Peptides against a protein of PDB entry 2Q3Z. Designs and how they scored, part 24

Target 1, 272 residues: chain A of PDB entry 2Q3Z
Amino acid sequence: YVLTQQGFIYQGSAKFIKNIPWNFGQFEDGILDICLILLDVNPKFLKNAGRDCSRRSSPVYVGRVVSGMVNCNDDQGVLLGRWDNNYGDGVSPMSWIGSVDILRRWKNHGCQRVKYGQCWVFAAVACTVLRCLGIPTRVVTNYNSAHDQNSNLLIEYFRNEFGEIQGDKSEMIWNFHCWVESWMTRPDLQPGYEGWQALDPTPQEKSEGTYCCGPVPVRAIKEGDLSTKYDAPFVFAEVNADVVDWIQQDDGSVHKSINRSLIVGLKISTKS
Target 2, 254 residues: chain A of PDB entry 2Q3Z as posed
Amino acid sequence: YVLTQQGFIYQGSAKFIKNIPWNFGQFQDGILDICLILLDVNPKFLKNAGRDCSRRSSPVYVGRVGSGMVNCNDDQGVLLGRWDNNYGDGVSPMSWIGSVDILRRWKNHGCQRVKYGQCWVFAAVACTVLRCLGIPTRVVTNYNSAHDSNLLIEYFRNSEMIWNFHCWVESWMTRPDLQPGYEGWQALDPTPQEKSEGTYCCGPVPVRAIKEGDLSTKYDAPFVFAEVNADVVDWIQKSINRSLIVGLKISTKS

## One batch from the design tools (peptide; aimed at target 1 F158)

Design b2_p15_1_s1 (made by RFdiffusion4, then SolubleMPNN; from b2_p15_1, 9 letters changed)
Fold by OpenDDE base, seed 5:
Structure b2_p15_1_s1 (fold): chain B 272 residues (1-272), chain A 15 residues (1-15)
Amino acid sequence: as target 1 above (272 residues)
Amino acid sequence: ERIIYYNDGIRNLVF
């Protein structure tokens, strides 16, 4: 979790699981220095260096900072996300095979955002940084993962009589989504929430005004304790949101479409 | 049963 520099990232779909090799490379030359630069350019450090540094002994604090700094939203973070298959002015997210090249590019270009990342790239870079900082971390893949925008634990779609989606469809279900889990104590919570904590560096929703997510105890998610900081409702929805598909008729009436309903976190019995 | 896959080869049931 800290010492291993090589690993795999699971991708594909629930029915057709794939994996790619990944070089995390947290102990390669210069990577620690880059991770320290990442901390030193975060908004909290720029606002008050002394206070930021005094809190770096807390894996909870550091985990949240790293979650925010791996994406370039709201700060001088590492990666710019893109999902429209137009990658000609950068590197396709599918081309990366390790975190080291990404981090080196970021640093060597004056902490300019690297183009481009998607969920597994964000997760893998976060994993490298956290491991480099001594926090046991692993990449997690969830299939049929929900993006809940309004924190109501529902993914709602509206369709016309022809089955065409109405609106911008901001909420969605990913074929797969990646984030990280980090091992830490939680002295800021009630006893029993020590252990694996979920963090999501993909810029999906803001938490306290910043595109970051977690840490939240995996136990809290499993037990449905949505009051637990940080971002328990969002992470819970990623793995267990309900999907509602509505059909709007010409008369303005709305009916639930049972035939088009999807289930987040599809039941899987075996690897394929 | 819902399964999450980890880069260390472990899979865990969440729900």
Scores: peptide ipSAE 0.206, ipTM 0.805, DockQ to the pose 0.029
OpenDDE base, seeds 1, 2, 3, 4: peptide ipSAE 0.031, 0.023, 0.025, 0.041; ipTM 0.653, 0.638, 0.624, 0.679; seeds 2, 3 fail the geometry check

Design b2_p15_1_s2 (made by RFdiffusion4, then SolubleMPNN; from b2_p15_1, 10 letters changed)
Fold by OpenDDE base, seed 2:
Structure b2_p15_1_s2 (fold): chain B 272 residues (1-272), chain A 15 residues (1-15)
Amino acid sequence: as target 1 above (272 residues)
Amino acid sequence: KRIILFDNGVEKRVF
């Protein structure tokens, strides 16, 4: 499946799993050239080309660069994220059927950000780029579940008395999230962390000053080793966090919502 | 505090 050009991306919810067909197209004409351009416009290359090029033999390094460059935050990256259903000045994230058109648009417009992406679009483009660069990669979808309460990490969500999200401080939880897992060795870590590494190109939080995430060993996440670079606590929360919904009243009192605690924990990978 | 943003392809949902 990691070398297939066509696949499925899973979406929907834990109760209602959906999938969409996706053309990754990592071996289509010109895609490799575009992936090389992506590397050549990354901030690390622009800062020191020789240093960047010397590190491109490391899938850890390349994975981290790609995670940052698939989003246009902080750089000349590929996609601009948007989640407000206002896509009139671009392409709706739901309209994409493959990575190839996105990458071609990006390149053909002088490496200008493509409008628009959401998590599965970011993940799918990252998957294409990584596969094109010879890194075995799959898209992963994680679903929210209301049934399991066994998560070790709490995500607190604050709402006002009217059910509105309180400010930019509340963590936003959706029915699903997508990222990628790439197969690589981890010579930068202790033995045993080779294998699948999680990378998240959706611009959620900055890691070392850039909107990127990972690579982090899937094993480390499964074993609860949150000290493992990169971004283990963040990725752990993406897969295993317990969601506590709080209602904040005007008097400053906080009460648990009547909604059951939601858990993030159902993960599935792309199937070919 | 690190903000974690989850995604949705159809609609924004708050749990």
Scores: peptide ipSAE 0.032, ipTM 0.737, DockQ to the pose 0.054
OpenDDE base, seeds 1, 3, 4, 5: peptide ipSAE 0.024, 0.023, 0.023, 0.040; ipTM 0.671, 0.654, 0.663, 0.708; seeds 4, 5 fail the geometry check

Design b2_p15_1_s3 (made by RFdiffusion4, then SolubleMPNN; from b2_p15_1, 10 letters changed)
Fold by OpenDDE base, seed 3:
Structure b2_p15_1_s3 (fold): chain B 272 residues (1-272), chain A 15 residues (1-15)
Amino acid sequence: as target 1 above (272 residues)
Amino acid sequence: EKIIYYDNGIKKLIF
């Protein structure tokens, strides 16, 4: 989880699992320096360098900073996400084969955002950075992964009488989603929450005003402790949301239906 | 700053 530079990222679907090779490259020349630059351009450092630096001994603090800085939302972060198949002015998310090229491009262009990333790219870069900083980290793939927009632990679809989805489809379930898990102690929490912590660098929802997510104890998610910092409800929903269909009939009546055909969450952790 | 997600054949939305 620290020493392996080459690995695999799982993709596809729950029924048809696939993987791609990925070079994390945490020990390649200059990568550690780039990771330190990433810390030095984060908003908290720019606001108060002394305070930021004093907190870098905490993997909880660093993990949260990294989750925010891997995406370029709200800051001078590494990657710009794009999901509309229009990648002509950059690199297709599907074209990347490792984290090193991404990080080098970011640094070499004055910490300008790299185009483009999607979840596995965000996760892989975060994994590289965290490993560089001495935090044991692995990429995780969750199949049938939910994106809860309003923190109610539900994925809600509005449908007409024919079952067709209405509206902007703001809440979603992905065939797969990737994030990272990092091993750390949690002195900021009650005893028992040391171990794997989920961090999600893909910009999905804001946490305390910034597109970041975690760290949250995997144990807390498993046990349903949604009061645990950080972002337990969101991460919980990714792996265990209920799906509700609001079906509007032709007479204007609305019927609530639990969608039992959509089972959210099937998490796979990498072995290295 | 609205993030919009699409089905690109690799990443797919499930409805």
Scores: peptide ipSAE 0.371, ipTM 0.882, DockQ to the pose 0.041
OpenDDE base, seeds 1, 2, 4, 5: peptide ipSAE 0.344, 0.322, 0.329, 0.213; ipTM 0.876, 0.879, 0.872, 0.808

Design b2_p15_1_s4 (made by RFdiffusion4, then SolubleMPNN; from b2_p15_1, 10 letters changed)
Fold by OpenDDE base, seed 3:
Structure b2_p15_1_s4 (fold): chain B 272 residues (1-272), chain A 15 residues (1-15)
Amino acid sequence: as target 1 above (272 residues)
Amino acid sequence: ERIIYYNDGIHDLVF
């Protein structure tokens, strides 16, 4: 989880699992230096360098910084996300074969955001950075992955009588979503939450005002402890949300239907 | 300000 530079990232769907090869390249020349630059341009460093540096001994702190800095939302982060199939002014997310080119492009262009990324690209770059910083990390794929937008542990669809989704802000379930898990102790939590921690660098929801997510103990998610820092409800919903269809009839009536046939969450991780 | 996601042949919405 630290030494392997080449691996696979799982994609596709729960029924049709696919994978792509990925070069993480954490030991390639200059990559560690780029990771240090990433830390030195983060908003917390810019606000108070001494405080930021004093906290870099904590993998919890560093992991949270990295999850925010891998995306360019709210800061001088690495990647701009795009999901509309319009990638002509950059590089298609599907074209990347490794983290090294992305990080080098970011650094070489004065820490300007690289176009473009999607979940597996964000996760893979985060994995590279965290490994460079000595934090054991792996990419994780979750099939039927929910995106809870209002922290209610539900995925809500608003539909007309014909079943057509209304509006552009409906919550969603992805065929797959990728994030990372990092191994660390959690001295900031009660005993027993050491081990794998989920971190999600894809900009989905803000955490404490920044597009970042985690670290949250995988154990806490498994046990349903939603009080655990950080972002336990959101990560929990990704792997275990109920789906609610709000059907709006022409007569103004509204009907609620819980789709119990849809199983949210099927997590697979890299073996090594 | 919210991120909006679309189907692009790699990702599909499931409902």
Scores: peptide ipSAE 0.221, ipTM 0.841, DockQ to the pose 0.043
OpenDDE base, seeds 1, 2, 4, 5: peptide ipSAE 0.032, 0.060, 0.173, 0.157; ipTM 0.721, 0.752, 0.800, 0.794; seeds 1, 2, 5 fail the geometry check

Design b2_p15_2 (made by RFdiffusion4)
Pose (drawn by RFdiffusion4):
Structure b2_p15_2 (pose): chain A 254 residues (1-148, 151-160, 170-248, 256-272), chain P 15 residues (1-15)
Amino acid sequence: as target 2 above (254 residues)
Amino acid sequence: SHTFTINEWEVEELD
């Protein structure tokens, strides 16, 4: 979770899982410096640099800023999202085989966002950043499935959608800022829309808080709970509707 | 009244 520089990102579908190899490259030349730069341009550093550097004692603070800076609403984030099959301005999300070239591109262009990312690209870059800084991190994929004239599927078909698959990272740490028993894996989602409140979204939120439905736990628990849960009911006339099943075959490299 | 149900899930380790 810290030292291994290559891994797998799982894509495809719940029935046909694809394992895409990836070069996280967290110890390649210039990557650590780029990661320290990423922290020093974060909006909390601009607001209060002395406090920001002091808070870097916390993997909760750093995980939030590190993952949060990958797809930042501010112009100094690492990547820009796009899902319309129109990637000519820059580079397709399906092309990358690693996080390193994106990080280097980002540094060389005045810390401007690199076009383009999709959920697994953001998650992959977040893994590189956090592993470089020493926070044990893994990329995780969740799969969702549809069964087909449903209004539900039409509403979606035609960025908090429910996708065929969605990726995020999990990082390992204690949570002295929370009630006891929430140490361990924390979910961090660097995909784009920081929207409800706060400087960043989404996480870190304890995986246990998600499983337990304890959605008042910081940070951004409802956003992560929504990626692995969806309750759909029909009223033809009360009935459970399985036209959409969310939270299947959640996967990570062994 | 409808009661919300939480999905049970685990992270699977894969090759």

Design b2_p15_2_s1 (made by RFdiffusion4, then SolubleMPNN; from b2_p15_2, 8 letters changed)
Fold by OpenDDE base, seed 3:
Structure b2_p15_2_s1 (fold): chain B 272 residues (1-272), chain A 15 residues (1-15)
Amino acid sequence: as target 1 above (272 residues)
Amino acid sequence: AWVKRLNEWEINELD
């Protein structure tokens, strides 16, 4: 989880699982230096360098910083996300074969955001950075992954009488979503939460005002302890949200329908 | 009747 530079990222759907090869390249020349630059341009460092540096011995702190800095939202982060199939002014997310080229492009262009990434690209770059910083990390793929936008552990769709989704704020379920898990102790929590921690660098929801997610103990998610920092409800929803359809009829009545045909969450952890 | 959001990978596979 630290030494492996070549691996696979799982994609596709729950019924049709596929994978792509990925070069993490955490030991390639200059990559460690780029990771250190990433830390030195983070908002917390810019605000208070002494405080930021004093906390870099904590993998909890560093993991959270990296989660935020892999995406370019709110800061000078690495990747700009795009999902509309319009990638003509950059590189298609599908074109990347490793983290090294992305990180080098970012650094060589004055820490300008790299176009473009999607979830597996964000996760892979985060994995590279965290491994480079000595934190055991793996990429995780979750099929039928929920994006809870209001922290209620539900995916809610508003529909008309014909079943068509209404409104611009409908919550969504990804065919697949990728994030990372990092191994660390959690001295900031009650005993028993050491081990794998989920971190999500894809800009989906803000955590404490910044597009970042985690670290949250995988154990806390499995046991349903949603009070555990950071972002336990969001990560829990990704793997175990309930889907509700609110169907509005022509007469103005609303029918609540629990969607039992869709099972949220099928997580696969990498072995390398 | 459920709706899922597709990443580019799956979209390209359908094309």
Scores: peptide ipSAE 0.029, ipTM 0.596, DockQ to the pose 0.042
OpenDDE base, seeds 1, 2, 4, 5: peptide ipSAE 0.026, 0.027, 0.028, 0.024; ipTM 0.634, 0.680, 0.632, 0.629; seeds 4, 5 fail the geometry check

Design b2_p15_2_s2 (made by RFdiffusion4, then SolubleMPNN; from b2_p15_2, 7 letters changed)
Fold by OpenDDE base, seed 4:
Structure b2_p15_2_s2 (fold): chain B 272 residues (1-272), chain A 15 residues (1-15)
Amino acid sequence: as target 1 above (272 residues)
Amino acid sequence: EWVKKINEWEINELD
């Protein structure tokens, strides 16, 4: 995982799985230096450089920092996310073919946010950075990926009597979502949670005040241990949320229905 | 090709 510089990122939908080639380029010239700059501009370093540096031996710590720093939310992070299809003042997320150009642009422009990224771009850049830092990492694609905003492990839709979705549709299911999994020990947890850890650099929800996610043991997600740090409920929901339809009748009555037609979560992990 | 993320309601419209 650390050694592979070329790979594929899976996209599309559960019914129509697609992939794109991606150059992670973790061994290309200057990339490691850029990754170190990324660490040196993180809020924790700026607050207490000594403490931050002392913790960089922990892949748990570094993973969480990278998760936060790959997005530019709350910090001098790498990528600005945009999903409204208006990319004229930057680069379309769909145009990227590798992490190297993104990281170089970020660094060369004084650590200014690069426009623009979406989930696979965030994930890919995170993968590059983590690999550079010696953390085995792979990009993961989850089809029918839920975005739970209220930590109830449900995607809730309000529908009228005709089945039409009402409201702001704040919670959603994406056709696909990408994040990374990194291999690390978890000395900060009870024994048995070493192995693949999910990290999500896409700014979806704040974790402890910062747009970051993870690391959380994949095992914890599999076993439903939602108390496991970090962000187990959110990641769990991405792959396991139930969809609930609140059907409102004209009389104001509301009926709760489990939408079984929407199956959340179909995770594909890359093997390299 | 649609590579970007789309919401569930958009998915349903495509199906």
Scores: peptide ipSAE 0.087, ipTM 0.723, DockQ to the pose 0.032
OpenDDE base, seeds 1, 2, 3, 5: peptide ipSAE 0.076, 0.076, 0.041, 0.069; ipTM 0.708, 0.717, 0.698, 0.710

Design b2_p15_2_s3 (made by RFdiffusion4, then SolubleMPNN; from b2_p15_2, 8 letters changed)
Fold by OpenDDE base, seed 4:
Structure b2_p15_2_s3 (fold): chain B 272 residues (1-272), chain A 15 residues (1-15)
Amino acid sequence: as target 1 above (272 residues)
Amino acid sequence: EWVPRLNEWEINELD
């Protein structure tokens, strides 16, 4: 996982899986230096450089920092996310073919946010950075990926009798979503949670005040241990949230729809 | 251009 510079990122939908080639390029010239710059501009370093540096031996700590720094939310992070299909003032997320150009642009422009990224771009850049830092990492694609904003593990839709979505659409499901899994020990947790840890650099929800996510043991997600740091409920919901589709009648009555058969979570992990 | 994004309706169309 650390050694592979070329790979594929899965996209599309559960029914129509696609992939794109991606150059992670973690061993290309200057990339490691850029990754170190990324660490040196993180808020924790700026607050207390000595403390931050002392913690960089922890893949848990570094993973969490990278998760936050790959996006530019709340910090001098790498990528600005945009999903409205208006990319004229930057680079379309669809145009990227590798992490190297993104990282170089970020660094060369004084650590200014690169426009633009979406989930697979965030994930891919995170993967590159983590690999550069010696952390075995892979990109993961989850189809029908839930975005739970209230930590209830439900994605609830209200529809009228015509099937039209009503009310707040804040909680939605991605056709696909990408994040990374990194291999690390978890000395900060109870024994048995070493192994693959999910990290999500896409700025979806704040974790402890910062747009970051993880690391959380994949095992914890599998076993439903939602108390496990970091962000277990959110990651769990991405892959396991129940979708409740309510039909609201004119009289205000509500009942569950049986017309929709959406299964949240079809995870594909890369093997290299 | 196909844009992967948060879109419940898009999912429904693909189902």
Scores: peptide ipSAE 0.029, ipTM 0.676, DockQ to the pose 0.034
OpenDDE base, seeds 1, 2, 3, 5: peptide ipSAE 0.027, 0.023, 0.023, 0.037; ipTM 0.649, 0.627, 0.629, 0.582; seeds 1, 5 fail the geometry check

Design b2_p15_2_s4 (made by RFdiffusion4, then SolubleMPNN; from b2_p15_2, 9 letters changed)
Fold by OpenDDE base, seed 5:
Structure b2_p15_2_s4 (fold): chain B 272 residues (1-272), chain A 15 residues (1-15)
Amino acid sequence: as target 1 above (272 residues)
Amino acid sequence: DYVPVLNEWEINEED
């Protein structure tokens, strides 16, 4: 989880699991220096360099910073996300084969955001950065991954009598979503929450005003302890949200669908 | 009723 530079990222769907090879390249020339630059351009450093530097010994602090800095939302972060299949002014997210080229492009262009990333690209870059900084990290893929926007632990859809989704479709379920898990102690929490911590660098929801997510103990998620920092409800929903499918009738009545075949969450951790 | 999975375009072209 620290020494391996080559690995696989799982993609596809729950019914058809695929993987791609990925070069994390955390030990390639100049990559560590780029990771340090990433820390030196983060908003917390710019606000108070002394305080930021004093906290870099904490993997909890660093993990949260990296989660925010891998995406370019709110800061001079690494990647710009795009999902509309219009990548002509950059690189298609599907074209990347490793983190090294992305990080080098970012640095070489004056820390300008790299176009473009999607979830696995964000996760892979975060994995590289965290490994460079000495934090054991792995990429995780979750199939049927829920995106809860209103923190009610539900994914709600409204459908007409023909099964067509109505409304703004604000809440969604990804066919797959990727994030990272990092190994660290949690002295800021009660005993027993050391171990794997979930971090999500894909800009989905703001946490304390910044597009970042985690770290949150995987144990807390498994046990349903939503009081643990950071962002336990959101991560919990990604893997455990209940799906409610509402049927709207012509008479204005709304009923819950009885039969659901879709189950939220099927998590696979990388082995390297 | 079935809730479709969204964002199929997020799948890598190699998949």
Scores: peptide ipSAE 0.032, ipTM 0.553, DockQ to the pose 0.052
OpenDDE base, seeds 1, 2, 3, 4: peptide ipSAE 0.026, 0.026, 0.026, 0.023; ipTM 0.631, 0.626, 0.615, 0.615; seeds 1, 4 fail the geometry check

Design b2_p15_3 (made by RFdiffusion4)
Pose (drawn by RFdiffusion4):
Structure b2_p15_3 (pose): chain A 254 residues (1-148, 151-160, 170-248, 256-272), chain P 15 residues (1-15)
Amino acid sequence: as target 2 above (254 residues)
Amino acid sequence: TVHFNNGLHDLDLKD
């Protein structure tokens, strides 16, 4: 979770899982410096640099800023999202085989966002950044499935959608800022929309808090709960509707 | 009417 520089990002579907190899490259030349730069351009550093550097004692703070800076609403984030099959301005999300070239591109262009990312690209870059800084991190994929004239599927077909698959990262740490018993894996989601409140979204939120439905736990628990849960009910006339099943075959490299 | 809820979206989709 810290030292291995290559891994797998799972894609495809719940029935046909694809394992896409990936070069996280966290110890390649210039990557650590780029990660320290990423921290020094974060909006909290601009607001209060002395405090920001002091807070870097916390993997909760750093994980939040690190993952949060990958797809930042501010112009100094690492990647720009796009899902319309129109990637001519830059580079397709399906092309990348690693996080390193993106990080280097980002540094060289005045810390401007690199076009383009999709959920697995953001998660892959977040893994590289956090592994480089020493926070044990893994990329995770969740799969969702539809069964087909449903209004539900029409509403979605035609960025908090429910996708065929969605990726995020999990990082290992204690949570002295929370009630006891929430140490361990924390979910961090670097995909784009920081929207409800706060400088960043989403996480870190303890995986246990998600499983337990304890959605008052910081940070951004409802956003992560929504990626692995959806409750759908029909009234033809009360009935459970399985036209959409969310939270299947959640996967990571062994 | 299809009711949808995932904790963020509380929707009633009517035919």

Design b2_p15_3_s1 (made by RFdiffusion4, then SolubleMPNN; from b2_p15_3, 9 letters changed)
Fold by OpenDDE base, seed 1:
Structure b2_p15_3_s1 (fold): chain B 272 residues (1-272), chain A 15 residues (1-15)
Amino acid sequence: as target 1 above (272 residues)
Amino acid sequence: DILFDDGLHKLVLTQ
């Protein structure tokens, strides 16, 4: 989880699982230095360098910083996300074959955001950085992955009587989504939550004002303890949200569809 | 500004 430099990232769909090779390259020349630069340009360092540096011995703190800094939202982070199939002014997310080129481009262009990333790219870069910093980390793929936008643990779709989706505010279920799990103790929590912690560097929802997510104990998610920091409800929903299809009738009535519901969540955790 | 179908990463809708 810290020594493997080459691996695979799982993609596709639940019915058609695919994988791509990926070079994490955490031991390649200059990569550690780039990871340290990443820490030195984070907003917490800029606000109070002494406070930030004093906390870098905590994998909880570092993990949360990395989650925020892998995306360029809110800061001088590494990757700009794009999902509209218009990548002509950068590199298509599908073209990357490893984290090393991304990190080197970021550093060599004065910490300018790299175009472009999607979930597996964000996750893979985060994995490289965390491994480089000595934190055991693996990439996770979750099929039928939900994005709960209103913290109600539901994915709700509204349809007319003909089955047509209404509005542009439907909550999301991805065919697949990637994030990372890191191994660490949690002295900031009650006993028993040491082990794998979920971290999601893809900018989806803000956590304490920043596009970051986690760390949250995988155990807490499994046991449904949503009171644990950080971001337990959001991560829980990614893997366990209930899907509700609402049918809106012409008379204004609303009722639940009896059609087959989509099952959220099929998580694959692997040592890449 | 996410488009949820680029040929690889897709929004899954219930039926």
Scores: peptide ipSAE 0.248, ipTM 0.835, DockQ to the pose 0.049
OpenDDE base, seeds 2, 3, 4, 5: peptide ipSAE 0.248, 0.228, 0.234, 0.203; ipTM 0.838, 0.820, 0.821, 0.815; seed 4 fails the geometry check

Design b2_p15_3_s2 (made by RFdiffusion4, then SolubleMPNN; from b2_p15_3, 10 letters changed)
Fold by OpenDDE base, seed 3:
Structure b2_p15_3_s2 (fold): chain B 272 residues (1-272), chain A 15 residues (1-15)
Amino acid sequence: as target 1 above (272 residues)
Amino acid sequence: KIYYDNGLKKLVLEQ
């Protein structure tokens, strides 16, 4: 989880699992230096360098910073996300084969955002950075992954009488989503939450005003402890949300229906 | 809309 530089990222769907090779390259020349630059340009450092540096001994703190800095939302972060299939002015997210080129491009262009990333790219870069900083980290793929926008642990669809989804979908379920899990102690929590912590660098929802997510104990998610910082409800929903259909009838009445055909969450982790 | 079906990452309802 720290020593392996080559690995695989799982993609596809629950029924048709695929994988791609990925070069994490945490030990390649200059990569550690780039990771340190990433820390030194984060908003917390710019606001109060002494306070930021004093907290870098905490993998909880560093993990949260990295999750925010891997995306370029809100800061001078590494990657710009794009999902509309228009990648002509950059590099297609599907073209990347490793984290090293991305990080080098970011640094060499004055810490300007690299175009473009999607979930597995964000996760892979975060994995590289965290490993560089000595935090055991792995990429995780969740199939049928939910994006809960309003923190109610539900994915809600509005449908007409014909079952067709109406309006702009604010919430959705992806065939797959990727994030990272890092091993760390949690002295900031009650005893028993040491171990794997979920971190999600893909800019999906803001956490405390910043596009970041976690760390949250995997155990807390498994046990349904949604009070556990950080962002337990969001991560929980990614793997456990229920799907609700609001069906509008011809007479204008609305019927609530639990969609039992859409099963959220099938998480797999890698050994490398 | 930010999200789109790019042939690799897809919305479950649209696949």
Scores: peptide ipSAE 0.285, ipTM 0.828, DockQ to the pose 0.045
OpenDDE base, seeds 1, 2, 4, 5: peptide ipSAE 0.240, 0.024, 0.195, 0.029; ipTM 0.815, 0.675, 0.801, 0.681; seeds 2, 4, 5 fail the geometry check

